# Ledger of designs, part 4: peptides against a protein of PDB entry 4CIC

Target 1, 148 residues: chain A of PDB entry 4CIC
Amino acid sequence: KVSTKGHYGVQAMFDLAQHFGEGPVSLKSIAERQGLSEPYLEQLIAVLRKAGLVKSVRGAQGGYILAREPRDIKVGDIIRVLEGPIAPVESVSQDDPEHSLKFDFSVTKSVWEKVKKSIEEVLDSITLADMLKDAEEAQMAQGYMYYI
Target 2, 147 residues: chain B of PDB entry 4CIC
Amino acid sequence: KVSTKGHYGVQAMFDLAQHFGEGPVSLKSIAERQGLSEPYLEQLIAVLRKAGLVKSVRGAQGGYILAREPRDIKVGDIIRVLEGPIAPVESVSQDDPEHSLKFDFSVTKSVWEKVKKSIEEVLDSITLADMLKDAEEAQMAQGYMYY

## One batch from the design tools (peptide; aimed at target 1 K1 V2, target 2 S3)

Design b1_p8_8 (made by RFdiffusion4)
Pose (drawn by RFdiffusion4):
Structure b1_p8_8 (pose): chain A 133 residues (1-84, 100-148), chain B 132 residues (1-84, 100-147), chain P 8 residues (1-8)
Amino acid sequence: KVSTKGHYGVQAMFDLAQHFGEGPVSLKSIAERQGLSEPYLEQLIAVLRKAGLVKSVRGAQGGYILAREPRDIKVGDIIRVLEGSLKFDFSVTKSVWEKVKKSIEEVLDSITLADMLKDAEEAQMAQGYMYYI
Amino acid sequence: KVSTKGHYGVQAMFDLAQHFGEGPVSLKSIAERQGLSEPYLEQLIAVLRKAGLVKSVRGAQGGYILAREPRDIKVGDIIRVLEGSLKFDFSVTKSVWEKVKKSIEEVLDSITLADMLKDAEEAQMAQGYMYY
Amino acid sequence: SGYSLEIS
């Protein structure tokens, strides 16, 4: 199960990545395109802003823009920002979960927002039918 | 975050794997060794039993034992047993989560209870210091 | 009847 915060955090950062070259966009526009609740997005952006992942701009087309290029933002970085009598007895079971954790970390660190932009172009494109192989 | 059911399901199955050669053990003994609540364990075992992963034995010093050898039970098998106006718009974000799901499935399918038994022996051993 | 793992 993916948390609401992880899903919406990545969605919102990806929407900003899709508008990075064009410039700042409003939070309202992000919420509209992504189907997110504006109050929740406002809170989410506030953390991402403190983390240096997004920045606000005061222009007419003010609003928000990525603070780092998409190629320099791993999905794992976004997730890391959003997340927060004695004896020893080794648990093999816990070691299995550590391996699960490591593999997730590996996948999320292997994907950047730039990679997601490239995938978005390839997957949602259109072309003449002869070119589908 | 790992659910209580996944953690306790794997703990209980691994305890049974540690006692597979010796024979049946009581549910109370599993709960005691693993620090589990007996009511929760009983409910858990009932599902595992229906799935053919564990079996009850009448015996006298009867109890429960694995229904398949440890080498034939993947951790992923245990997890899978315990788990249960229109338009299309591709979500690249969802595709990321699909990749995360695939990697977890791969890790859990690559580990059997036999692998866990081997790891348990190697990690919790004692030996002359010169052999470290 | 849910998932054994919760991500993030």

Design b1_p8_8_s1 (made by RFdiffusion4, then SolubleMPNN; from b1_p8_8, 6 letters changed)
Fold by OpenDDE base, seed 2:
Structure b1_p8_8_s1 (fold): chain B 148 residues (1-148), chain C 147 residues (1-147), chain A 8 residues (1-8)
Amino acid sequence: as target 1 above (148 residues)
Amino acid sequence: as target 2 above (147 residues)
Amino acid sequence: GGSILTLF
């Protein structure tokens, strides 16, 4: 399960992408639009800021912006910042070294490594710009359904 | 995270695949080889049996066998039995229906659906027979490094 | 701790 952190982190970053170039957005406005608690969003934004994906702007019209263009931020980058390395299975190797030596363990590990690689490839293939485009296309499609 | 259930379930099924055609294997022997607690393995095997992936053989030489050939059991089948449907993100839709209606939620959901599909494709592409072959190849490669 | 994408 992508943790709630990963899910809401991608939503918050997508909200910032939708407002990219319009200036800084307040945490309150992001929280209201995304239906997140403001304190929870503050924690997410703090991590994303520390990782250099988000910048804070100070002043009366202060808030947050993407630190890079939406095309230069992959979903995989957001997930790795919030969740750490994508690990489909905890490497059992840390707690019991004797289990790591069993041949059968190596084969099962290879399965999970293939899953990991597949997830990484998907998440690294999707940028915030791709998500913006998908949103525009979906909004147009909905608009056409109301006119038919 | 693939749960401990999914991970150990695949290991237990792979152990049964290694002994396929040799007759029934005791739970104790699987537990010892895989380093699992016997009570935990009993729970896993009970679920796998109910799903028709494993059969129990009764008698003095009783135990468990795969219900199908290793080539006819996908890793994805094992995982779906033990974990249920692959869900990369809990559908937030159950707790707050108002969030499910936001357009931004639909786009983010599409990302997770792509991830889900990719995982399913990988797990459904790997059989227990493929794992047996990979094990044989790895064992041969290790044997050649010692010479 | 690595985010266990609990795929399940």
Scores: peptide ipSAE 0.196, ipTM 0.832, DockQ to the pose 0.196; fails the geometry check
OpenDDE base, seeds 1, 3, 4, 5: peptide ipSAE 0.149, 0.183, 0.159, 0.156; ipTM 0.814, 0.826, 0.821, 0.821; seeds 1, 3, 4, 5 fail the geometry check

Design b1_p8_8_s2 (made by RFdiffusion4, then SolubleMPNN; from b1_p8_8, 6 letters changed)
Fold by OpenDDE base, seed 2:
Structure b1_p8_8_s2 (fold): chain B 148 residues (1-148), chain C 147 residues (1-147), chain A 8 residues (1-8)
Amino acid sequence: as target 1 above (148 residues)
Amino acid sequence: as target 2 above (147 residues)
Amino acid sequence: GGSMLTLF
């Protein structure tokens, strides 16, 4: 499972994307909109800031902004920052070197590498701009359903 | 991460595929070859048997066999039996229904559904027969590097 | 420790 950390990290980054170009957004406002605890969001934002995906703005109207345009931030970039490398299986190779030498282990490892590559390709194909577009399309579709 | 349960389940099923047509294989022999504890393997095999992927043979030469040909068992079938449905994210929907109603949640959910579909497609595209073929090709490649 | 993407 994508951890709650990865999930909420993508939500927080998407919230910042929705407000991109409108100036700094307070952590409190993000937390309220996304239904996150403010302390938990502070931890996520600290990691994202350290990775250079988010910037803090100081002052009375201070807060957070995306460090790049939404089109220049992939979902895969957010996930790698929060979760680390996408690893479908723990590399058993670190604890028992004897197991790593078994031929059968290499074949099963190839399966998980294919899964890893597939996940990476999907997550690297989706930007925050793509998510914004999908949100707009979904809002329009809901709006049309209320008029019918 | 694929749990150790899913990983070792695929290894155990692959071991049975390598011996398919040779008769029943003992749990002890699978455990030794795969480096698994016999009690842990017994638990895995019990689940796989209940799902109809493995059969037990009784008698002095008893043990376990694949219930189907290696070509008729997908990696995805093994994983679904051992791990349940592939869920990239825990459906947050169970603990806080208010979060499930937020529009932003629906867009993020779509991302995870795309990931889920991609994983399912990969795992359902690989059979135990494909893994056997990959093993044979890798063995041949190693054999050629020693000459 | 980064929670690795648990696919399952």
Scores: peptide ipSAE 0.234, ipTM 0.835, DockQ to the pose 0.185; fails the geometry check
OpenDDE base, seeds 1, 3, 4, 5: peptide ipSAE 0.234, 0.229, 0.210, 0.226; ipTM 0.828, 0.829, 0.831, 0.831; seeds 1, 3, 4, 5 fail the geometry check

Design b1_p8_8_s3 (made by RFdiffusion4, then SolubleMPNN; from b1_p8_8, 6 letters changed)
Fold by OpenDDE base, seed 5:
Structure b1_p8_8_s3 (fold): chain B 148 residues (1-148), chain C 147 residues (1-147), chain A 8 residues (1-8)
Amino acid sequence: as target 1 above (148 residues)
Amino acid sequence: as target 2 above (147 residues)
Amino acid sequence: GGSILTLA
């Protein structure tokens, strides 16, 4: 499962994408729209900012903006920043020497590597711009159902 | 991440596949070869048995066998039995009404559904027989490097 | 290191 952190991070970045070009958005407004606690969102935004995916704008109309265009931000980029490298198997922490799977079975490892690659390919194939387009298409489809 | 449970479950099932046709294998022998605790393996095997992936053989030469041929057991089947449905996002437990993501954003959900589908496709494309073949090929490749 | 897919 993508952690709650990754999930909420993608939601927050998508909210910023929806407002791209309209100026800075306050954390409060993002939190309200996305149903997130402001303190939790602040932690997420701090990480995303440090990674260069988000910029802070200071002043009376201050807030946050995407640091790049929505087309230049992959979902995979967001997840890697928040979660780190996509690891399909929990690395049995080297710290429990007794549970160190002695047989790092090359074969079982290869299965997980294939899973990892597949996840990476999917997440790297989806940009925030693709998500915006999908949202627009979904809204139009709902609008047409009310007019029929 | 595939949980430790899923990972060890696949290893245990692969061990049983390596011994398929040779008769029942004791949990102790699997635990020793795979570096697993016997009590933990017993819990895994109980779940796998209940799901019909493993059979128990009773008697002096008792133990466990695969309930199906290695070609008829997908890695995805093992993972689903041990972990349940592949869920790419933790369902925000309905139990915390305050954290119920009110906006189940259809768009974000669609991203996770695509991830789920891709994982399922990979795991359902790999059988225990495929893993056995890969192991044999790897052993042969190592043998040729020594000659 | 953040493991992305925790299945459980």
Scores: peptide ipSAE 0.093, ipTM 0.819, DockQ to the pose 0.200; fails the geometry check
OpenDDE base, seeds 1, 2, 3, 4: peptide ipSAE 0.086, 0.077, 0.081, 0.065; ipTM 0.814, 0.817, 0.811, 0.813; seeds 1, 2, 3, 4 fail the geometry check

Design b1_p8_8_s4 (made by RFdiffusion4, then SolubleMPNN; from b1_p8_8, 5 letters changed)
Fold by OpenDDE base, seed 2:
Structure b1_p8_8_s4 (fold): chain B 148 residues (1-148), chain C 147 residues (1-147), chain A 8 residues (1-8)
Amino acid sequence: as target 1 above (148 residues)
Amino acid sequence: as target 2 above (147 residues)
Amino acid sequence: GGSILELA
């Protein structure tokens, strides 16, 4: 499962992409639009800022902006920053030595590596710009459905 | 993350595939070979049996066998039985109503649907027979490295 | 590190 953290992180970054070029956006406004708690969003934004995906702007009209253009930010970049490397299988924590006989069956490992590669390829093929385009197309389609 | 349950389930099913045609295998022997606790394996096998992927054989030489040929069991079938539908995003548990404003942003949902589809396609493209073939090839390659 | 695929 994509963690709640990854999901909300992509949602927050997408909100910033929708406002890209309009100047800094407050955390409060993002939280309100995305249905997130402000404290939780603050933690997400702190991580994203540290990773160089988001920039803080200081001043009376301060807030946050994307550090790069939407076309230069992949969904995969966001997920890797928030969750680390895509691991399809939970690493059984090292702490239970008796069950930790992780027979690294090379064959089962290869299955999960294939899954990992596939996920990475998908997430690295989608940019925030692609998401913006999809949103515009969806809005246009809904608008046409109301006029038919 | 593929759950530990999914991982060990695939491992146990692969062990049964390696012994397919040799008759029933005891849970104890599977547990020993795969480094699993016997009680945990018993729970996994119970689920797999109920789903019709494994069959129990009774008697003095009783145990478990694959219910189908290795070529007719996909990794995706095993995962769906053990974990249910592949959900790329954790459903935020219903219990925290304040954070449950799941604004179902159609666009973000579409990203996760693409991920789900990709995972399903990969897992449904791999059978236990494919895994057996890969194991044989790996053993042969190791054997050639020693010569 | 959260695994992306938390299978339920």
Scores: peptide ipSAE 0.088, ipTM 0.820, DockQ to the pose 0.211; fails the geometry check
OpenDDE base, seeds 1, 3, 4, 5: peptide ipSAE 0.084, 0.083, 0.073, 0.079; ipTM 0.814, 0.815, 0.815, 0.819; seeds 1, 3, 4, 5 fail the geometry check

## One batch from the design tools (peptide; aimed at target 1 V2 S3 E83, target 2 K1)

Design b1_p9_1 (made by RFdiffusion4)
Pose (drawn by RFdiffusion4):
Structure b1_p9_1 (pose): chain A 133 residues (1-84, 100-148), chain B 132 residues (1-84, 100-147), chain P 9 residues (1-9)
Amino acid sequence: KVSTKGHYGVQAMFDLAQHFGEGPVSLKSIAERQGLSEPYLEQLIAVLRKAGLVKSVRGAQGGYILAREPRDIKVGDIIRVLEGSLKFDFSVTKSVWEKVKKSIEEVLDSITLADMLKDAEEAQMAQGYMYYI
Amino acid sequence: KVSTKGHYGVQAMFDLAQHFGEGPVSLKSIAERQGLSEPYLEQLIAVLRKAGLVKSVRGAQGGYILAREPRDIKVGDIIRVLEGSLKFDFSVTKSVWEKVKKSIEEVLDSITLADMLKDAEEAQMAQGYMYY
Amino acid sequence: DAALTIAAD
């Protein structure tokens, strides 16, 4: 199960990545395109801004823009920002979960927002039918 | 975060794997060795038994034993047993989570209870210091 | 909070 925070955090950062070249966009526009609740987004952006992943701009087309290029933002970075008598007995079971954790970390660190932008272009495109192989 | 069910399901199955050659063990003994609540374990075992992963034995010093050899039980098998207008718009974000799901499935399908038994022996051993 | 919960109901 993916947490609401993870899903919405990545969705919002990806929406900003899709508008990076064009410039700042309002939070309202992000919420509208992504189907997110504006109050929740406001809180989410506040953390991402403190983390240096997004920045606010004061322009007419003010609003929010990525603070780092998409190629320099791993999905794992976003997730890391959003997340927060005695004796030793080794647990092999726990070691299995550590392996699960490591593999997840590996996948999320292997994908950047730029990679997601490239995938978005390839997957949702249109073309003449003869070119589908 | 790992669910209580996944953690306790794997713990209980692994305890049974550690006692597979010796024979049946009581649920109380599993709960004691693994620090589990007996009521929760009983409910857990009931599902595992229905799935053919464990079997009850009448015996006298009877109890429960794995229904398949440890080498034939993937950790992923255990997890899978315990788990249970319109338009199309592709979500690249969801595709990321599909990749995460795939990698987890791959890790859990690559580890059997036999692998865990081998790891348990190697990690919790004692030997002359010169062999480290 | 964690992004993922492993072992769904």

Design b1_p9_1_s1 (made by RFdiffusion4, then SolubleMPNN; from b1_p9_1, 5 letters changed)
Fold by OpenDDE base, seed 1:
Structure b1_p9_1_s1 (fold): chain B 148 residues (1-148), chain C 147 residues (1-147), chain A 9 residues (1-9)
Amino acid sequence: as target 1 above (148 residues)
Amino acid sequence: as target 2 above (147 residues)
Amino acid sequence: KSALTLVED
């Protein structure tokens, strides 16, 4: 599962994408719109900022902006920053010597590597700009449902 | 992550695939070859048997066999049996009302659905027969490294 | 540890 951290990180980044070009967005406003706790969002934003995906703007209208255009930020970039490398199988914790996957059979490993690659390809194929487009299309579809 | 259960389940099923047509394989022999505890393997095999992926054979040479040919068992079938539906995002446990993903924004959900679909497609594209072939190819490649 | 789990709990 994409962790709650990854999920909420994508939501927060998407919120910033929706407001891209409108100036800095406060953490409070992001938290309110995305249904996130402000302290939790602060932790996410700190990581995203350190990774160069988000920029802090200081001043009376201070807040956060995307550090890059929505088209230049992949969902995979966000996930890798927040969760690290995609691992479809739990690395057998080195700490249980008895359950050392002694025989990491090369063949089973290859299955998980294929899964990993597929996930990476999907997440790297979706930008924040793609998500914005999908949101616009969904809004238009809803609008038409109200007019029919 | 594919749970340890899913991972070991695929290993156990692959072991049975390697011995397909040779008759019943004992749990002990599978456990030994796959580095699994026999009690743990017994639990996995019980689930796999109930799902109709494995068959128990009784008698002096009793044990387990694949219930279907290796080509008719997808990795996705094994994973679904052992772990349930593939979910790329943790379902927010309903129990924490404050962290209710109230706004499961349709757009973010669609991202995870795409990931889910991709994982399913991969796991459903790999059969135990494909894994057998990959093992044979790997063995041949190793053999050539010694020459 | 990658937080990506494939299985629904």
Scores: peptide ipSAE 0.151, ipTM 0.822, DockQ to the pose 0.619; fails the geometry check
OpenDDE base, seeds 2, 3, 4, 5: peptide ipSAE 0.139, 0.132, 0.120, 0.130; ipTM 0.825, 0.822, 0.821, 0.825; seeds 2, 3, 4, 5 fail the geometry check

Design b1_p9_1_s2 (made by RFdiffusion4, then SolubleMPNN; from b1_p9_1, 6 letters changed)
Fold by OpenDDE base, seed 3:
Structure b1_p9_1_s2 (fold): chain B 148 residues (1-148), chain C 147 residues (1-147), chain A 9 residues (1-9)
Amino acid sequence: as target 1 above (148 residues)
Amino acid sequence: as target 2 above (147 residues)
Amino acid sequence: KSALELVED
């Protein structure tokens, strides 16, 4: 599962992608459009900025921009930055010594590795540019439904 | 992520698959082999039994067996029974009304749906029989390294 | 609780 953090992170990055080339966008405006709390968004943006996916622009028209073109940012990149490596199974907290997954049978582990690989392939196959295209297509489809 | 419940459930089902055709296996023996607590395993087995993946055998040599052949049980079936539908994103708890993912942009939702589908395809492509085969191949490979 | 949670720490 992608956490709420990952989900909102992708939304915020997508918002920035929609405004790419238009200059810096304020956190407030992103929060309003995406239905996010501004404080929560600030935390997400801080992580994304540190990872070099977002840039801060200072000044009266300050805010944030994508650090790269939408085509150069994969959904997988965003998720890895926010959540770390894609793990298909919850790491059994090391702290329960008795339930140390000692016998993580190589066979069961291989199942989860296949799941991991599949998720990574999907997330790495989708860029913010792909998402922009999908949004445009959806808008056009809605527009045509109103004319029928 | 597959929960610990899903992970252990697959392990327990795989243990039963390894003993398929040999008669009922005690929960104790499964727990010992798989490094699971017996009480936890009992909870898992109860769910799996209710879903018809496992059968209980009563008597002095009682225990549990797979209700179907290993080839007829997908990993996806086990996960769905234990964890419900595969959800790629945590459901934002409905209880925070203000952060209702109201604007789950159709576009972001589609990303997660693609992830979901991919996971389902993988898990539904792997049966307990496939896992048995992989285990046998791994054992043979280990055996050949010793010779 | 839905099954495949990717990365909850």
Scores: peptide ipSAE 0.039, ipTM 0.804, DockQ to the pose 0.218; fails the geometry check
OpenDDE base, seeds 1, 2, 4, 5: peptide ipSAE 0.038, 0.038, 0.030, 0.038; ipTM 0.803, 0.807, 0.803, 0.808; seeds 1, 2, 4, 5 fail the geometry check

Design b1_p9_1_s3 (made by RFdiffusion4, then SolubleMPNN; from b1_p9_1, 6 letters changed)
Fold by OpenDDE base, seed 4:
Structure b1_p9_1_s3 (fold): chain B 148 residues (1-148), chain C 147 residues (1-147), chain A 9 residues (1-9)
Amino acid sequence: as target 1 above (148 residues)
Amino acid sequence: as target 2 above (147 residues)
Amino acid sequence: KDFLTLVED
């Protein structure tokens, strides 16, 4: 599962993509549009900025922009920044020594590696530009359904 | 991510698959081989039994067996039984109403649906029989490296 | 580290 952090991070990045080329957007405006708390979004944006996916613009009309074009940001890039490596299995926290018998059974590990690879392939195949296109197509489809 | 429950459940089911046709195995023996606590394994097996993936055999040589042949049990079946539907995104627990604005943005939802589909396809493509075969091949490969 | 969970807790 993508964590809440990953989910909201992708939403925030998508919002920035929708406004790409329009100048910097405030965190407040993103938070309002995406239904996120501003403090939570600040934390997400801080991580994304540090990773070089977003830029802060200073000034009276300051805010945030994508650091790259939407076509150059994969969903996989966002998830890796926010959540780290895509792991199909929760790392059994070393904290429970009794259950921490890492019988990393080679065969079960291979199953999870296949899952991991599949997730990575999907997430790396989708850019913010692809998401923008999908949104446009969905809006067009809704528009046509209202006229039918 | 597959939860610890799903992970250990697949391990336990794989252990039962390795002993399929040999009769019932004790939970103790599975727990020992898989490095699981017996009480934890009992909970997993109870769920798997209720779902019809394992059978309890009564008697002096009682224990558990797979309810189906290894080829008829997908990893996806095990995961769905133990964890429910494969969800690529953690359900934002309704407990935080401020963050629970389900702006299920249609576009982001579509991304997660693609991920879900991909995971399901992988997990439904792997049976316990496939895992047995992979284990045999791995053992053979190790044997050949020693020669 | 918040790992991708496949299952809704």
Scores: peptide ipSAE 0.102, ipTM 0.815, DockQ to the pose 0.571; fails the geometry check
OpenDDE base, seeds 1, 2, 3, 5: peptide ipSAE 0.060, 0.051, 0.081, 0.063; ipTM 0.801, 0.807, 0.812, 0.810; seeds 1, 2, 3, 5 fail the geometry check

Design b1_p9_1_s4 (made by RFdiffusion4, then SolubleMPNN; from b1_p9_1, 6 letters changed)
Fold by OpenDDE base, seed 1:
Structure b1_p9_1_s4 (fold): chain B 148 residues (1-148), chain C 147 residues (1-147), chain A 9 residues (1-9)
Amino acid sequence: as target 1 above (148 residues)
Amino acid sequence: as target 2 above (147 residues)
Amino acid sequence: KSFLTLVED
């Protein structure tokens, strides 16, 4: 499962993508639109900024912008920044050495590696631009449902 | 992530697959071979048995067997039995209503649904028979490295 | 921190 952090991070980045080219967006406005707490969003944005996915713009109308075009930001990039490498299996915490998955059972590991690869491929196949397109298509479809 | 439960469940089922047709395998023997605690394995096997993936054989040489052929058991079947439906996003616990992902943001949901589908497709594409084959191939490859 | 929990709570 993508953590709440990853989920909200993608939402925040998507909000910034929707406003790309319109100038800086305040954290408050993102928080309001995406239903996020401002303090939580601040933490997410700090990480995303440090990773170079978001830029801070200073000034009275300051805020945040995407550091790259939406087409140049994959969902996988966002997730890797926020959550680290995609791990399909929880690493058994090193803390209980007795229950350490000592048996590097190579075959089971290969299953999880296949899952990992599949997830990575999906997340790397989706850009913020793709998400924007999907949103536009969904809005158009809803608009047509109101006319029927 | 597949939980430890799912991971160990797949290992246990794979062990049973390796011994398929050889008769019942004791939980002790599975635990020893797979590096699992016997009590934990007992819990896993109980769930797997209830789901009809494993059968208990009674008697002095009793134990467990796969309820179906290895080719008829997908990794996805094991995971669904042990963990339930594959969810790509942690459901924010209902307990904090304020942080409930109220915004069913349709677009982000679609991303996670794609991830879910991809995981399901992978797990449903791998049978215990496929795992057996992979193990055999790996053993052969190791054998050739010694020559 | 576990990235993907495959189980729906």
Scores: peptide ipSAE 0.087, ipTM 0.795, DockQ to the pose 0.593; fails the geometry check
OpenDDE base, seeds 2, 3, 4, 5: peptide ipSAE 0.038, 0.049, 0.080, 0.038; ipTM 0.791, 0.795, 0.802, 0.794; seeds 2, 3, 4, 5 fail the geometry check

Design b1_p9_2 (made by RFdiffusion4)
Pose (drawn by RFdiffusion4):
Structure b1_p9_2 (pose): chain A 133 residues (1-84, 100-148), chain B 132 residues (1-84, 100-147), chain P 9 residues (1-9)
Amino acid sequence: KVSTKGHYGVQAMFDLAQHFGEGPVSLKSIAERQGLSEPYLEQLIAVLRKAGLVKSVRGAQGGYILAREPRDIKVGDIIRVLEGSLKFDFSVTKSVWEKVKKSIEEVLDSITLADMLKDAEEAQMAQGYMYYI
Amino acid sequence: KVSTKGHYGVQAMFDLAQHFGEGPVSLKSIAERQGLSEPYLEQLIAVLRKAGLVKSVRGAQGGYILAREPRDIKVGDIIRVLEGSLKFDFSVTKSVWEKVKKSIEEVLDSITLADMLKDAEEAQMAQGYMYY
Amino acid sequence: SHTITITHS
């Protein structure tokens, strides 16, 4: 199960990545395109801003823009920002979960927002039918 | 975060794997060794039994034993047993989570209870210091 | 029901 925070955090950062070249966009526009609740997004952006992943701009087309290029933002970075008598007895079971954790970390660190932009272009495109191999 | 069910399901199955050659063990003994609540364990075992992963034996010193050899039980098998208008718009974000799901499935399918038994031996051993 | 929850709080 993916948490609401993770899903919406990545969605919102990806929406900003899709508008990075064009410039700042309002939070309302992000919420509209992504189907997110504006109050929740406001809180989410506040953390991402403190983390240096997004920045606010005061322009007419003010609003929010990525603070780092998409190629320099791993999905794992976003997730890391949003997340927060005695004896030793080794647990092999826990070691299995550590391996699960490591694999997840590896996948999320292997994908950047730029990679997601490239995938978005390829997957949702249109073309003449003869070119589908 | 790992669910209570996944953690306790794997713990209990691994305890049974550690006692597979010796024979049946009581549920109370599993709960004691693993620090588990007996009521929760009983409910857990009932599902594992229905799935053919564990079997009850009448015996006298009877109890429960694995229904398949440890080498034939993947950790992923245990997890899978315990778990249960319109338009299209592709979500690249969801595709990321699908990749995460695939990698977890791959890790859990690559580890059997036999692998865990081997790891348990190697990690919790004692030997002359010169062999480290 | 899920065994794993990602992003954890």

